# Peptides against a protein of PDB entry 6FRK, part 166

Target 1, 411 residues: chain A of PDB entry 6FRK
Amino acid sequence: NEEVLNAMLKEVCTALLEADVNIKLVKQLRENVKSAIDLEEMASGLNKRKMIQHAVFKELVKLVDPGVKAWTPTKGKQNVIMFVGLQGSGKTTTCSKLAYYYQRKGWKTCLICADTFRAGAFDQLKQNATKARIPFYGSYTEMDPVIIASEGVEKFKNENFEIIIVDTSGRHKQEDSLFEEMLQVANAIQPDNIVYVMDASIGQACEAQAKAFKDKVDVASVIVTKLDGHAKGGGALSAVAATKSPIIFIGTGEHIDDFEPFKTQPFISKLLGMGDIEGLIDKVNELKLDDNEALIEKLKHGQFTLRDMYEQFQNIMKMGPFSQILGMIPGFGTDFMSKGNEQESMARLKKLMTIMDSMNDQELDSTDGAKVFSKQPGRIQRVARGSGVSTRDVQELLTQYTKFAQMVKKM

## One batch from the design tools (peptide; made by RFdiffusion4, then SolubleMPNN)

Design b2_p19_6_s4 (from b2_p19_6, 9 letters changed)
Fold by OpenDDE base, seed 3:
Structure b2_p19_6_s4 (fold): chain B 411 residues (1-411), chain A 19 residues (1-19)
Amino acid sequence: as target 1 above (411 residues)
Amino acid sequence: ELEELARKILEFLKLFSEL
């Protein structure tokens, strides 16, 4: 039993190290899991694998919980949120994502660019803010970030903004001059929350970076970026341990909507390669796919039409990045859709929908749509002409539909 | 039922990734 436990713990520890979890945290987790597992309960015929996975999961949940309640903005108050982090961490993009998140929730949100060090920082912020219709402040001439931050915060306080986000300079390295600048900005604007933005792709460097920021400025929140890539997010555990601050949001792509509130259970499930069934269920519920009792009933009865396929394509397009949704599936690595494949996949879905827009209700609502087309090949030529595609493209769609309908019948 | 539906949606989404 102890040999089996040690072998399974070795596999889990290897997977956690491959997920960029800090080696010290992995060692400590291994000891904590060993102390928490009753070897007598393992002898009683319980599924040893499930028991070890549950113990590992429970200890990882504790590593993500700093024991500190996350800061939340107060409605009807002025909430100043200062962003800190290295250059290339996605800090500026994350400022825009957070601003857009609060704006969509009906908060009066604005952005301040206090990054005077990076050429084009203000132009980038201005471009992102303008696209999202978010009010912004910055200077092309003022070089003191303290002046820009102070003037911008004062302006937006006087205009009764509720969420005032301040983007600061990021450097490539931990430099004392960067930390002094951040401290001067923080002292001048007196932020209600300081958010450390961490790139998940930096792996084992997350601990040392997060600690260096926390040792200089009062980091109260963490945002983890680039969780859409190869980064499994193990560095996030190191950031929480070092900052003693909760993860409040995650960035999951380059789009302004690729931003979500942090959830512990889904994150740990994904980190373990168990997928994010909970986040998938939540995403399905957000799409009101469950409100489509008619679709669920059809799927239960193994009925699937071309219209049902069209509606599912619309739902997938509303879910956001298809790579994210696939990455919530157990056993689908994030690598299954390279970033190039996502735009191509969305373009394919749009092409398929355009073909279906040239179909009639009899073709769309048939429980055997492929048989309707096979019995009357003139329908394929009509649809092809109507959608501006080849007869081959219509046949490929019908072949795909047939595979879907066969799978739904096996479900 | 929700887990089974999620699996069904997932297998369905898997087919879409093969498109």
Scores: peptide ipSAE 0.023, ipTM 0.556, DockQ to the pose 0.183
Fold by OpenDDE base, seed 4:
Order: C-alpha cells, then structure tokens, then sequence
Structure b2_p19_6_s4 (fold): chain B 411 residues (1-411), chain A 19 residues (1-19)
C-alpha cells in the first residue's frame, strides 16, 4: 500500500511540477497528503486513485488559502486600490478589468495612470478606460508618479468616487528604484489595498518575484494573469505562499471581460487537469443559451442553417478564448491549443462571419445553405465580392458549414 | 441537460478547432 501511495504521489508531484507549482510546495503537499491518508482505509477497497485525488485536492485548497480574509471595498466609502507588479505582468490591463468589474456592479469607479516609465502607458489606459466609459486621470507632462497619484486620488476623492484604482510603473527587473517609487506612491496616497499582479506564465520564478514585492511593499491581495495560456496556474500557489495574501481575481485573456473573481474549487480542479465543469456551466449560462431554445430545438431536429452557425460563432466569441473553454473540459489541458493557433482560429472565425455578413436571409435561413449556393453559383460570386474574399474562401465556408450540418444531423 | 449542452458545444468547438 505504501509503495502504491508513493507511486501515485510521484505522478501527482510530477504533474504539479509541470503545472509550475514550486518544488517546496510540492514537497510539503506530498508530506501533508501522506499524513492525511490512512493506509488502512486504502486497504479497505476504496478507489485508491480517488482517495489520493481527494487528499491532494484538499491540500491544494489549503495552499491557496493564506489564512487571511481578503480585503473588500466598502460601499459609500472612498477605496484606494494601488496596483504593483513587473512590466508585462498584465498590471495595466488588470487595472482596467478591475475598474470595469466594479463599474458593472454599480460602483463609482475611476482609474489613475501613475506609470511614467512606460511610453504610451497613459494612452493605453486612456484608450481602455474610454472604451469602458471609466473616468481616468493621468498626465502627459508630469514625470513624478507620486504627484500624479496624489493629484488623481485627491480629485476622485473630492468627486466622491468609491473605487480609485492606481496603476504604477512596472519595470522589467526587480530594481531598488522601482520599489522606492512604489513606497513613495503608497506613502503619498495611503491605499486601502495593495494588489500585486503576477503573470502565471513565469513558472518557477513566481515565488521569488512575489516575495521580492512582499518584502518591499505591504501586498494585501494578489491577481494572477495569463491563465488563458500554457500557464497551468501553479505559480499562483507560490504567490499566495510568498505574499501570504489571497488571490482575489484572475485574468483569463486580453479582453476587458476576461476577468473573474478567484474561485478556489474551479482553479484547483483545472490545475489537476480535472477541468472546470462549473466554470463551463457558468460561461454557458452567461451566454444566455436559454435565449437559444430555438437553436437547441433546431439542433434536436437536426436542422442547422448558416445563421445558426453565425450565431454559434458569436457565442464562441463571447465565451472568450477557446483555450479556456477547452481547459474547462476534463482531459483537455490548456496546452491543447497553442496561443498562436487560438488567435488564428479567432481571426478565421471573424473572417467566416464577415463572409456570412454578405449573405442574404434566403441563404442564411436555408436548411441546406450549401445546396442553395450549389444550385446558383452566382450567389458565391456575389458573396465573395461583398465580403472582399475569393470565391474559394466562400466555397471553403460552405464546405465547413456542410460538415457542421452533417454532424448536427448525427447528434 | 447542461452537461449534454456543454458536450454538444464542446463537440461543436472541437469540430471548429479541426477547421
């Protein structure tokens, strides 16, 4: 029994290391799992694999719990949230995502760009904020982030903003000058929460990075970014361990909506390659697929039109990155689609939709759209001209539609 | 039903990834 336990734990430990879980945490987990498993219960014919998986799951849940309650903003108060993190961590994008999240919840939210180091930081923040209709502050002329942060916080406090998010400079390296600047900004604005933004894709470097920030600034919350890619999220455990701070949100893509509250159970399930069926259900429900009762009924009858395909492409585009959707399925790791293939796939979807935008209602609503085009080849030429594509591209779309329609008939 | 819908969406998405 102990040999079997050690073999299974070795497989789990290997998988966790491949998921960027820090080697110290993996060792600690192994010892905790061994201590939590009764070898006598393993002898009693229980599914040894399920028991070990449950013990591993339980110990991973403890590793993402820092034992401290997450800071939460107080309604009707002025809550200053300072963001810290390296350049390329997704910090600036995450500021906009968090602002948008609170705005959608009916909080009076604003953004301050105190990143004076990166050329175009303010333009990027301004662009994101304007698209989301979020009030923003920054300067093109002021180079002191302390002045910008102080003036922006004072302005938005006077305007009775409830959520005041301050984006700071990120540097490429852990430089003492970055930490001094962050401390000066923090001392000037007196933030209610300091959020460390970590890129999950840095793997084993997550612990050292998170520790370096916590040793210099009072990090109280963590946001993990780039969980849409090859990053299995094991670095998030390292961030919690190093900062002793809860993960409050995760960034799941490049879009402003690719941002969600951290859920422990789905995250650990995904980390273990068990998928996130709950998150898949939540995403499916967010799509209001109930408004597609007509589509479900058509699919039940083996009817599938070009319009039905177009609507499904819109739904896929609303679900966010296809890699995330796949990564919610048990046995489909996040590695199943390379980031390059996903952007190409989304660009291909958008191209197909643009071709369909040049189709008429008779073509879109036909139960055999491919046959409509085959009977009247002049339609292919019209659609090709209308969408600015080749007749071959339209024929490829119709070939794809035919494959989908045949599969729907088999469902 | 949601699992079956999820499965159908997944089969659809899988088909799409093969395109």
Amino acid sequence: as target 1 above (411 residues)
Amino acid sequence: ELEELARKILEFLKLFSEL
Scores: peptide ipSAE 0.023, ipTM 0.553, DockQ to the pose 0.183
Fold by OpenDDE base, seed 2:
Order: structure tokens, then sequence, then C-alpha cells
Structure b2_p19_6_s4 (fold): chain B 411 residues (1-411), chain A 19 residues (1-19)
């Protein structure tokens, strides 16, 4: 029994290390799991694998919980939120995402650019803020970030803004001058919250970076960025351990709405490759796919048309990056689609939709669309010419449709 | 019902991953 436990724990520890979880945390987790498992309960013929998985899940949940309540803004007050982090962490983009998140919730939000180090930082912030209709402040002439931050905070306090976000300078390396500048800004504006922005793709470097920021500034919240890519998110555990601060949000893409509140259970489920069924259900609800009673009725009756397939392609395209959707599926690791494969898959979907745009209503609304085309091959040639594709491409679409329609009939 | 719909969407998306 102990040998089987040790073998299974070795597999889990390997998977966590491959997910960029820090080796110290993996060792501690292994010891905690061993101490939490009753070996006598494992002898009773219960599913040993499920017990170990549950124990691992429970210990990972504890690693993302710093035991500190996350700061939350107070409605009707001026809440000053200072952002800190390295250059390229996604800090500036995350400031805009957070401002947009609160604006959509009916908060009076604004942005301050206190990044005087990077040429064009203010222009970038101004462009993002203008696109999102978020008020902004910054200077083209003032070089002191303390002056810009202080003037901007005072201005927006006087204008009764509720969420005042201050973007600071990032550096490429940990520099003492950066930390001194951050302390001077923090002392001048007296922020209600200091948010450390961390790139999930830096892997094992997350602990050392997060610690360096926490040792210099009073980091109270963490935001993890770039969870849309190959980053398995294990570095987030290191950030929580080092900062002793909760993760409040995650960045899940490049778009301004690719930003969500941190949820512990979905995050740990995804980290373990169990998928995110809850996040998939939330996305399905956001798409109002449940309101499509006509589709649900068709699926219940095993009916599936080319139009139904087209509408589903439109829905998938609205769900955002296909990699994020696949990453919500149990057993589809984030490694299954490289960024190259996603663009190719979206291009394939658009090509299939363009072929269907050249079909008529009789072809689209047929319960056996493939048979309509097989009975009259001249339809394939018409559609191919209309969409600018080969007759083979139309036949491939019809073959795919037939596979989908057969699956729907088995459901 | 939502969990069943999610499973159906998952099975549908699995077919797309084979495309």
Amino acid sequence: as target 1 above (411 residues)
Amino acid sequence: ELEELARKILEFLKLFSEL
C-alpha cells in the first residue's frame, strides 16, 4: 500500500513540476498529502486513486489561500489601486482590463499613467483608455512619476471617481531604483490596494520575483496574466506563497474583456488537467445557449442541419479563443493546441462558414444535407464556385457534417 | 440540464479538435 501511494504521489509531483509549481511547494504538498491520507481507509477497497486526487486537490486549494481576505473597493468612496510589476508582465494591459471590469459594473473608473521610464507608455495607455471610454491622466513633459501620480489622484478624487488605477513603471530586471520609485509613489498617493501583476509564463522565476516585490512594497493583491497560452499556472502558487496575498483576477487573453475574477476551484481543477466544467457552464450561460430552446429540441430529437452547424460555429467563434474552450475540457491539456494551431483552426472554421454562405436554404435546412448533395452533385460544383473553393473542400465539409449529425443522433 | 448541455458541447468540441 505504501509503495502504491509513493508511486502515485511521484506521478502527481511530476505533473505539478511540469505545471511550473515550485519544487519546495511540491515537496511540502507531498508531505501534507502523506500526513492527511489514512492508510487504513485505503485498505478498505475504496478507490485509492480518487482519495489521493482529493487529498492533492485539498492541499492545492490551501496553497492558493493565503488566509487573508482580499481587499475589495468600497462603493461611493475613492479607492486608489496602485499597480506594480515587471515590464512585459502585462501590467499596463491589466490596468485597462481592471478599469473596464469596474466600469461595466457601474463604477466611476479612471486610469493614471505614472510610467515615465518607457517612451510611449502614456500614448499606449491613452489609446487603450480611449477605446474603452475610460478617463485617463498622464504627462508628456513631467518626468517624476510621484508628481504625475499625486496630481492624477488628486484630480480624480476631486472629480469623485470611485476606482483610481495607477500604472507605474516596470523594469526588465529587479533594480533598486525601481523599488525606491515605487515606494515614493506609494507614500505620496497612499493607495488602498497595491496589486502585483505577474506573468504566468515565467514559470519557476515567479517565487523570486514575487518575493522581491513583497520585500520592498506592501503587496496586498496578485493578478496573474497570460493564462491563455501554454502557462499551466503553477507559478501562481509561488506568487501566493511569496507575497502571502490573494490572487484577485486572472488575465486570459489579449482582449480587454479577457479578464475574470479568480476562482480557486476552477483554477486548481485546470492545473490538475481536470478541466473547468464550471467555467464552461458560465460561458455557455453568457452565450445564452440555454435560451436556444429550438436547438435543444432539435438535439433531443437527433436533428442536426447544416444551418445548425453554422450557428454552432458562430457560437464557438463568440466564446473566444478555441484554446481556452478546449482547456475547459477534462483530459484536454493546454498543450493540445499551440497558438499556431488555434489560428489555423479558426481559419478552418471561417473557411467552412464561407462554404456554407454559398449554400441555399434547402441545403442548409435539410435534416440530411449530405444526401441532398449526394443526389445532385451539381450542387457541390455550384457551392465550390460560389465560395471560391475546390469541390474537395465542399466534400470535406459534408463529411464533417455527417460525423456531427451521426453524433447528435447518438445523443 | 446545464451540465448535460456542457457535456454535449464538450463532445462537439472534441470533434472540432479532430478537424
Scores: peptide ipSAE 0.025, ipTM 0.575, DockQ to the pose 0.184
Fold by OpenDDE base, seed 1:
Structure b2_p19_6_s4 (fold): chain B 411 residues (1-411), chain A 19 residues (1-19)
Amino acid sequence: as target 1 above (411 residues)
Amino acid sequence: ELEELARKILEFLKLFSEL
C-alpha cells in the first residue's frame, strides 16, 4: 500500500511540476498528502486513486488560499487600485480588462497611465480605453509618474469616479529604481489596493518574481495573466505562496473579455485535468443556452438537424476561445489546444458553417440530413460548388453530422 | 437541469475535439 501510494504521488508530483508548480510547494504537498491519507482506510478496498486525488485536490486548494480575504471595492466610494508588475506581464492590458469588468458591472471606472518609461505606453492605454469607452488620463510631456498619478487621481476623485485604476512603469528586471518609483507613486496616491500582475508563462520563475515584488511593495492582490494555451497555471500557486495575497482575477486571452474572477475550486479542478463544470455552467448561462427550450426539446427527442449543428457552432464561437471551453471538459487537459490549434479549430468550424450556408432549408431542417444527400448525390455537388469546397469536404461534414445525430439519439 | 444541460453540451463539445 505504501509503495502504491508513493508511485501515485510520484505521478501527481511529476504532473504538478510539468504544470509549473514550484518544487518546494510540490514537496510540501507530497508531505501533507501523506500525512492526510490513512493507509488503513486505503487497505479497506476504497478506490485508492479517488482518495489520493481528493487529498491532492484539498491540499492544492489550501495552497491557493492565503487565508486572507480579497479586497473588494466599496460602492459609492472612490477606490484607487494601483497596478504593479514587470514589463511584458500583461499589466497594461489587465488594467483595461479590470476597468472594463467594473464598467460592465455599472461602476464609474477610469484609467490612469503613470508609465513614463515605456515609449507608447500612453498611446496603448488610450487605444484600449477608447475602444472600451473608458475615461483615461495621462501625459505626453510630463515625465514624473508621481505627478501624473497624483493629478489623474485628484481629477477623477473630483469627478466622483468609483474605480480609479493606475498603471505604473514596468521593467524587464527587478531593479531597485523601479521599486523606488512604485513606492513614491503609492505614497502619493494612497491606493486602497495594490495589484501585482504576473505572467503564468514564466513557469518556475514565478516564485522569485512574486517574492521580489512582495518584499518591496505592499501587494494585496494578484492577477495571473497568459493562462491561455501552454501556461498550466502552476505559477499561480507560487504567486500566492510568495505574496500571501489572494488571486482576484485571471487573464485567459488577448481580448478584453478574456478576463474572469478567480475561483479556487474550478481552477484546481482544471489544473488537475478534472475540467471546470462550474465555469461551463456560467458560460452556458451567459449565452442563455438554457433559454433555448427548442434545443433542449430537440435533444430530449433525439432530433438533430444540420441547422441545429450550425446553431451550435455559432454558440461555440460565441463562448470565446475554443481552448478554454475544451479545457472545461473533464478529461481534456488545458494543453489540448495551443493558440495555433485554437485558430485552426475556429477556422475549421467556420469552414463547416460556410458549407452549410450553401445548403437549402430542406437539407438543413431534415431530421435525416445525411440520407437526403445520400439519396440525391447532385446535392453534394451543388453544395460543394456553392461553398467553393471539394465534394469530399461536404461528405466529411455529413459524416460528422451523422456522428453528432447518433450521439444525440443516445442521449 | 443546468448541470445536465452543461453535461450534454460537454458531450457535444467532446465530439468537436474528435474533429
Scores: peptide ipSAE 0.024, ipTM 0.569, DockQ to the pose 0.179

Design b2_p19_7_s1 (from b2_p19_7, 13 letters changed)
Fold by OpenDDE base, seed 1:
Structure b2_p19_7_s1 (fold): chain B 411 residues (1-411), chain A 19 residues (1-19)
Amino acid sequence: as target 1 above (411 residues)
Amino acid sequence: IDDLIEQFKQIFEAIEKLK
């Protein structure tokens, strides 16, 4: 039993290291899991794999929870949020995403560009802010970030803004001059929250980077970016461990909407390849698919039409980035989150919908749509011609519909 | 596409868990 436990823990530790989890945290987790597992309970015929998985999950949840409550803005007050992080971390883009998030929630939100070091920083912020209709402040002539930040914060305080986001200068390396500038800005504007932005794609370097920021600046919140790439998110654990600060949001793509509140359990489930059932439920609720009593009633009766499938494809396209939905599904690895796979998946869905757009109401509304086409092969040829696809493509769609309709009948 | 079917199944299972 101990040999089996050690073998399974070795596999889990390898997978966590491949997910960019810091080696010290993986070692600590291994010790904590070994201490939490009763070897006698594992002998009693309980599913050893489930017990180890549950123990690993529980210890990962503890590693992501710093035991500190996340700062939240106060409604009707002026909340100053200062962003800090290296150049290329996605800091400037994340400022715009957070501003847009609060604006969509009905907060009076603005952006300040206090990055005087990077050429075109203000133009980039202005472009993002204008596209999102977010008020912004910055200068083309002022070179002191303290002056820009102070003037911008004062202006937006006087205009009764509730969320005032300040983007600061980044550097390629941790330089003392960068931290001195950040401290001068922080002292001048007196932020209610300091957000550290970290790129998840830097892997094992996350700990050292996060520690260097925490040692110099009073980081109170973390945002992790680039979780849409090959970054499996293990660097997030390193950021929490080093900063002792909660992750408040994650960036999951390049779009302004590719930004979500951090949830510990869904994130760990995804990291372990268990999927994000909670995030899927939230997305289903956002679409009001639960309000579709007619669909649920059809499903309860084992009825599923080609029209019902078409409507579900429309709903999936409305759920946002298809990669995010895929990544919420158990057994779809984080590797499906690549932009290339999303566009291809959306193109496949759109192709299937285009085939169905060439079907008639009798074909779409039939409870046995596949049988309607099998009885009259001329329908397949008509649909193929109408949609500009092969008869094989239509047959493949009907085969998939049949598989799905059989699953619904078994539910 | 078998992936898409599994996606729909999970969406439906999620909808059922909301009830």
Scores: peptide ipSAE 0.019, ipTM 0.430, DockQ to the pose 0.118
Fold by OpenDDE base, seed 2:
Structure b2_p19_7_s1 (fold): chain B 411 residues (1-411), chain A 19 residues (1-19)
Amino acid sequence: as target 1 above (411 residues)
Amino acid sequence: IDDLIEQFKQIFEAIEKLK
């Protein structure tokens, strides 16, 4: 029994290390899991694998919980939020995402660019803020970030803004001058929250980076970025351990709405490759799948039309990046779709929809659409001409529809 | 495309398991 436990723990530890979890945390987790598992309960014929997985899950949940309540803004007050982090961490983009998140919730939000070090930082912030219709402040002439931050905070306090986000300079490396500048800005504006922005793709460097920021500035919150890529998010555990601060949000893409509140359970489930069932349910519910009761009833009756397929393609297009959807399905690791394969898959999906846009209602609403086209081959040629595709592309679509409709009939 | 079909299948199977 102990040998089996040790073998399974070795596999889990390997998977966590491959997920960029810090080796010290993995060792501690292994010891905690061993101490939490009753070997006598494992002898009773219970699913040993499920018990170990549950123990691992429980210990990972503890590692991502710093035991400190996350700061939350107070409605009707001026909440100053200062952002800190390295250049390339996604800090500036994350400022815009957070401002947009609060704006969509009916908060009066604004952005301040206190990055005087990077040429074009203010232009970049201004462009992002203007696109999102977020008020902004910055200077082209002032070189002191303390002056810009102070003037911007004062301005927006006087204008009764509720969320005042201050973006600071990032450096390419940990530099003492950066930390001194951040401390001077923090002392001048007296932020209600200091947010450390971390790139999940830096892997094992997350701990050392997060610690360096916490040792110099009173980091109270963490935001993890670039969780849309190959980054398994294990570095986030290192950031929490080093900063002793909660993760409050995650960045899940390049778009301004690719930003969500951090949820412990879904995150750990995804880290373990168990999928995000709750996030899938939430996304499915956001799609107003109330209209899908009719689809699910049709599916239960073995009915599936080309229109039903088109509507499902529209729903998937609305769900955003397909990699994010797959990463929510249990057993589909984040590694299954490279960014290249996703764009190609979305382009293929759009092509299929364009073919269906050239179909008539009789073709779309037929319970056997493939048979309608097989009986009258001239329909294939019409659709091909109308959509600007080959007759082969239309036949491939009909072949796919037939495979799907046959699957639905077997359900 | 076969990958897309399999992905759709899995989404539908996941949605059915959630009901």
Scores: peptide ipSAE 0.021, ipTM 0.450, DockQ to the pose 0.117
Fold by OpenDDE base, seed 5:
Formats: C-alpha cells, sequence, structure tokens
Structure b2_p19_7_s1 (fold): chain B 411 residues (1-411), chain A 19 residues (1-19)
C-alpha cells in the first residue's frame, strides 16, 4: 500500500513540476498529502486513486487561498487600481481587459498610461482604450510618471469615474529604479488596490519575481496572464505563496474578452488535467442555453436552418474563444487549438454572420437553405452584394451550412 | 472550416452531456 501511494505521489509530483509548480511547493504538498491520507482507510477497499486525487486537490486549493479576502471596488466611489509588473507580463493588455470587464458590468471606467519608459506605451493604451470605447489619459511630453498618474487620477476623480486604472512602466529586469518609480506613483495616487500582473509562462521564476514586487510595493491582488499557452498555470501558486494575495482574474488569450474572474476549483481541476467541467457548466449557464431547448429539440429532430447556425455563431461569440471552451472539456488539452487559428476562426465567424445578415427570412428559416440558393442563383448575387463579399464567399458559407446540416442529421 | 465544424460538434456534444 505504501509503495502504491509513493508511486502515485511521484506521478502527481512530476505532473505538477511539468505544470510549473514550484519545487518547494511540490515537496510540501507531497508531505501534506502523505500526512492527510490515513493508510487504514486506504485498506478498506476505497478507490486509492480517488483518495489520493482528492487529497492532492484539497492541498492545491489551500495553496491558491492566501487566507485574505480579495479587494472589490465600491459602487458609487472612486476606486483607484494601480497595475505593476514586468515588461512582457501582459500588464498593459490586462489593464484594458480589466477596464473593459468593469465597463461591461456598468461601471464608469477609465485608463491612465503612466508608462513613460516605453515610447509606444501611450499609443498602445490609446489604441486599446479607443477600440473598447474606454476614456483614457496620458501624455506625449510629460516624462514623470508621478505627474501623469496624479493629474490623470485627479481628472477622473473630478469627472466622477468609479474605476480608475493606472498602468505603470514595466521593465525587462528587476531594477531598483523601477521599484522606486512604482513606490513614488503609489504614494502620490494612494491606490485602493495594487494589482501584480504575472506571466504564467515564466515557470519556476514566478516565486522570485512575485516576491521581489511584494517586498517593494503593497501588492494586494494578482492577475495571471498567458494561461492560453503551454503554461498550465502552476506559477500562479508561486505568485499567491510569495505575495500572500489572492488571484482575482486570469488572462486566457489575446482578445479583450479573454479575461475572467479567477475560480479556484476550475483552475485546480485544469492544473491536474481533469478539465474544467464546472467552468464549462458556468459558461453554458451564462449563455442561457436553457433557452436553447428549442434548438436542442430541433437538433434531436435533425433540423438545422441558417438561422439556427447564425444563433449558434452568436452564442459562440458570446462564449469567447473556442479554445477556452474546448480547454474546459476533459481530454481536450490546451494544444487543441493553436492561438493563430482562434482569431482567424472568430474573424471567419464574424464574416459568415455578416453574410447571413444579408439573407432574408425565407433563406434563413428554410430547412434546406442550400437548395433555396441552388434553385435561384440570383439570391447568391443579392446576398453577396448586400454583404460586400464575393459570390464565392456566399457559396462557401452554403457549403459549410450543408456540412453542418448533414452532421446534425447524423446526430 | 472542417476544424470549425468539428469544434461545433464537440461543443454541442459537450453541452448535451452536461444536460
Amino acid sequence: as target 1 above (411 residues)
Amino acid sequence: IDDLIEQFKQIFEAIEKLK
């Protein structure tokens, strides 16, 4: 029994190390799991594998819990959120994602670019903010980040903004000058929350980097980025351990919507390669796919229209990136979609929807939409002209629809 | 496109298994 336990713990420890979990945390977890498993209960015929998995899961859940309640913004107040992190951590992109998240929740949100070190930082923030319709502040001429941050915070406080996000300079290395600049900015603006942005792909360096930031500035929250990559997110455990601060959000891709509130259970399940069944259920429930009982009933009857396809494309666009949904299904690894295929797939979906927006109800609601277009080729030309696409693009959509409708008939 | 179709199929099958 002890040999079997030790063998299984060795496999789990190897998998956690391959998931970028810090070697000290893996050692501690192994000891805690050994101490939590009653070998006598293992003798009683219980599935030893399930007991070990449950014990490992329980100890990993404790590692992501810093024992500190996450900061939350107060409605109707001015909440200043300062971002800190290394260059390339995804900090600037994450500022825009968080601003967009709060804006979509009905908060009056704005962005401040206090990154004076990168010549293109303000242009990048301005581009992201403008695309998301988020108010922004910054300077092309002021080089003191303290002045920019102070003026921007004052401006947006006077305009009664509720969420004021301040992006700071990120540098390539831990430089004392960067930490002093961050401290000066923090002292000037007195943020309600300091968010450390961590790149999950830095692996074993997560602990040392997170500690270096916490030792210099009062980090109160962590955001982990690049969880859509090869990184299984084990570095997030190191960030929590070092900062003693909760993970509040995760970045799961390059799109502005590739951002979600951190959930402990789904994250640990994914880290262990169990999939994120709970997060999939939550996303399915958020889509109100229960209102699609009518669709499921149609699918069960082998009925699928161009309108049904359009509605599904809308639902998928609401779900966010397909890779995130698939990566929540047990057995679909993070490698199931290359990052390049996802933005291209969304652009393709949006193009297909634009073509369908030029179709009429008779075309959309036909149980044999492809046959409607084949019988009257003038419909293809009308739709092509209406959507600004080629007749070939419309034919390609109809070919795809026909493949889907045939698939649904075989389900 | 075939990848997109397969992805849709997998999502529908996954949703159907969750019900």
Scores: peptide ipSAE 0.022, ipTM 0.429, DockQ to the pose 0.156
Fold by OpenDDE base, seed 3:
Structure b2_p19_7_s1 (fold): chain B 411 residues (1-411), chain A 19 residues (1-19)
Amino acid sequence: as target 1 above (411 residues)
Amino acid sequence: IDDLIEQFKQIFEAIEKLK
């Protein structure tokens, strides 16, 4: 039993190291998991793999929880949010994503570009802000980020903005001049929250970078970017440990909507290669799973109708970007959905739904819908005419449905 | 179409793993 435990822990530790989890955290986790596993319970015939996975999962959840409540903006107040982070971390893009997130939630949101070091920083922010219809401030002539940040914050405070986001210069870790500039900006504007933006793709460097920022400025929140790539986000654990600050949001792509509130459980599931099962569950729960309990019950009984398939297509369409949903499914590599494939996949789903909209209740609610159509081929021609598609398109839909219904019967 | 089938297969397999 101990040999099996050690072998499985070695596999998990290898997977965590391959996920860019810091070697010190992996060692500590291994010790904590060993101390938490009751070897007597493992002897009782419990699924040893599930038990170890659950123990690992619990310890990873503790590593993501800094024990500090995440800062949240106060409605009707002026909330100043300062962004800090390295060049190329996605900081400027993340400022725009956060601004857009709050704007869509009905907050009066604005952006300030206090990055005077990077050529075209203000043009980039202005372009992003204009596309999102977010008010912005910056200068083409002022070189002091303290002046720009102070003037911009004062302007937007006077205009009764609720969310005032300040983007700062990003440089390399070792530039003391950057940290002094960030400290001067922070002292001048007195932010309610300082957000450290971390690139998940930098792997083992996350701890030392996050610590360097926390040692100079009072980082209170972390945002992790580039979680749409090959980066499994293990460096995020190191950032939380170093900053003692919660992850508040994640960036899951380049689009302004590729931004979501951080959820611990989904993130850890993804980190373990279990997929974002909980984010799938939570997205499915946000879709009112009460109707999905009935589906899950039907699926348990091997029943699957064309209506059940239609409802699943509706649910998938409601879940948001299909790329995010697929990225939550175990075994879908992030590479599978180029942005072009998502729109095409959604168009295909809409086409299939349009075909099903021309079906009658007897066809939709039959536990053997394909057999209903096979017995009366005139139904295929009716549905094809009603939906403006070929009889072949209807036959392809029925072939797909049959494959799904056969799969559900085997479940 | 085959991609959609595989996608649904994986969704159903994911849902099954949730049970």
Scores: peptide ipSAE 0.018, ipTM 0.425, DockQ to the pose 0.150

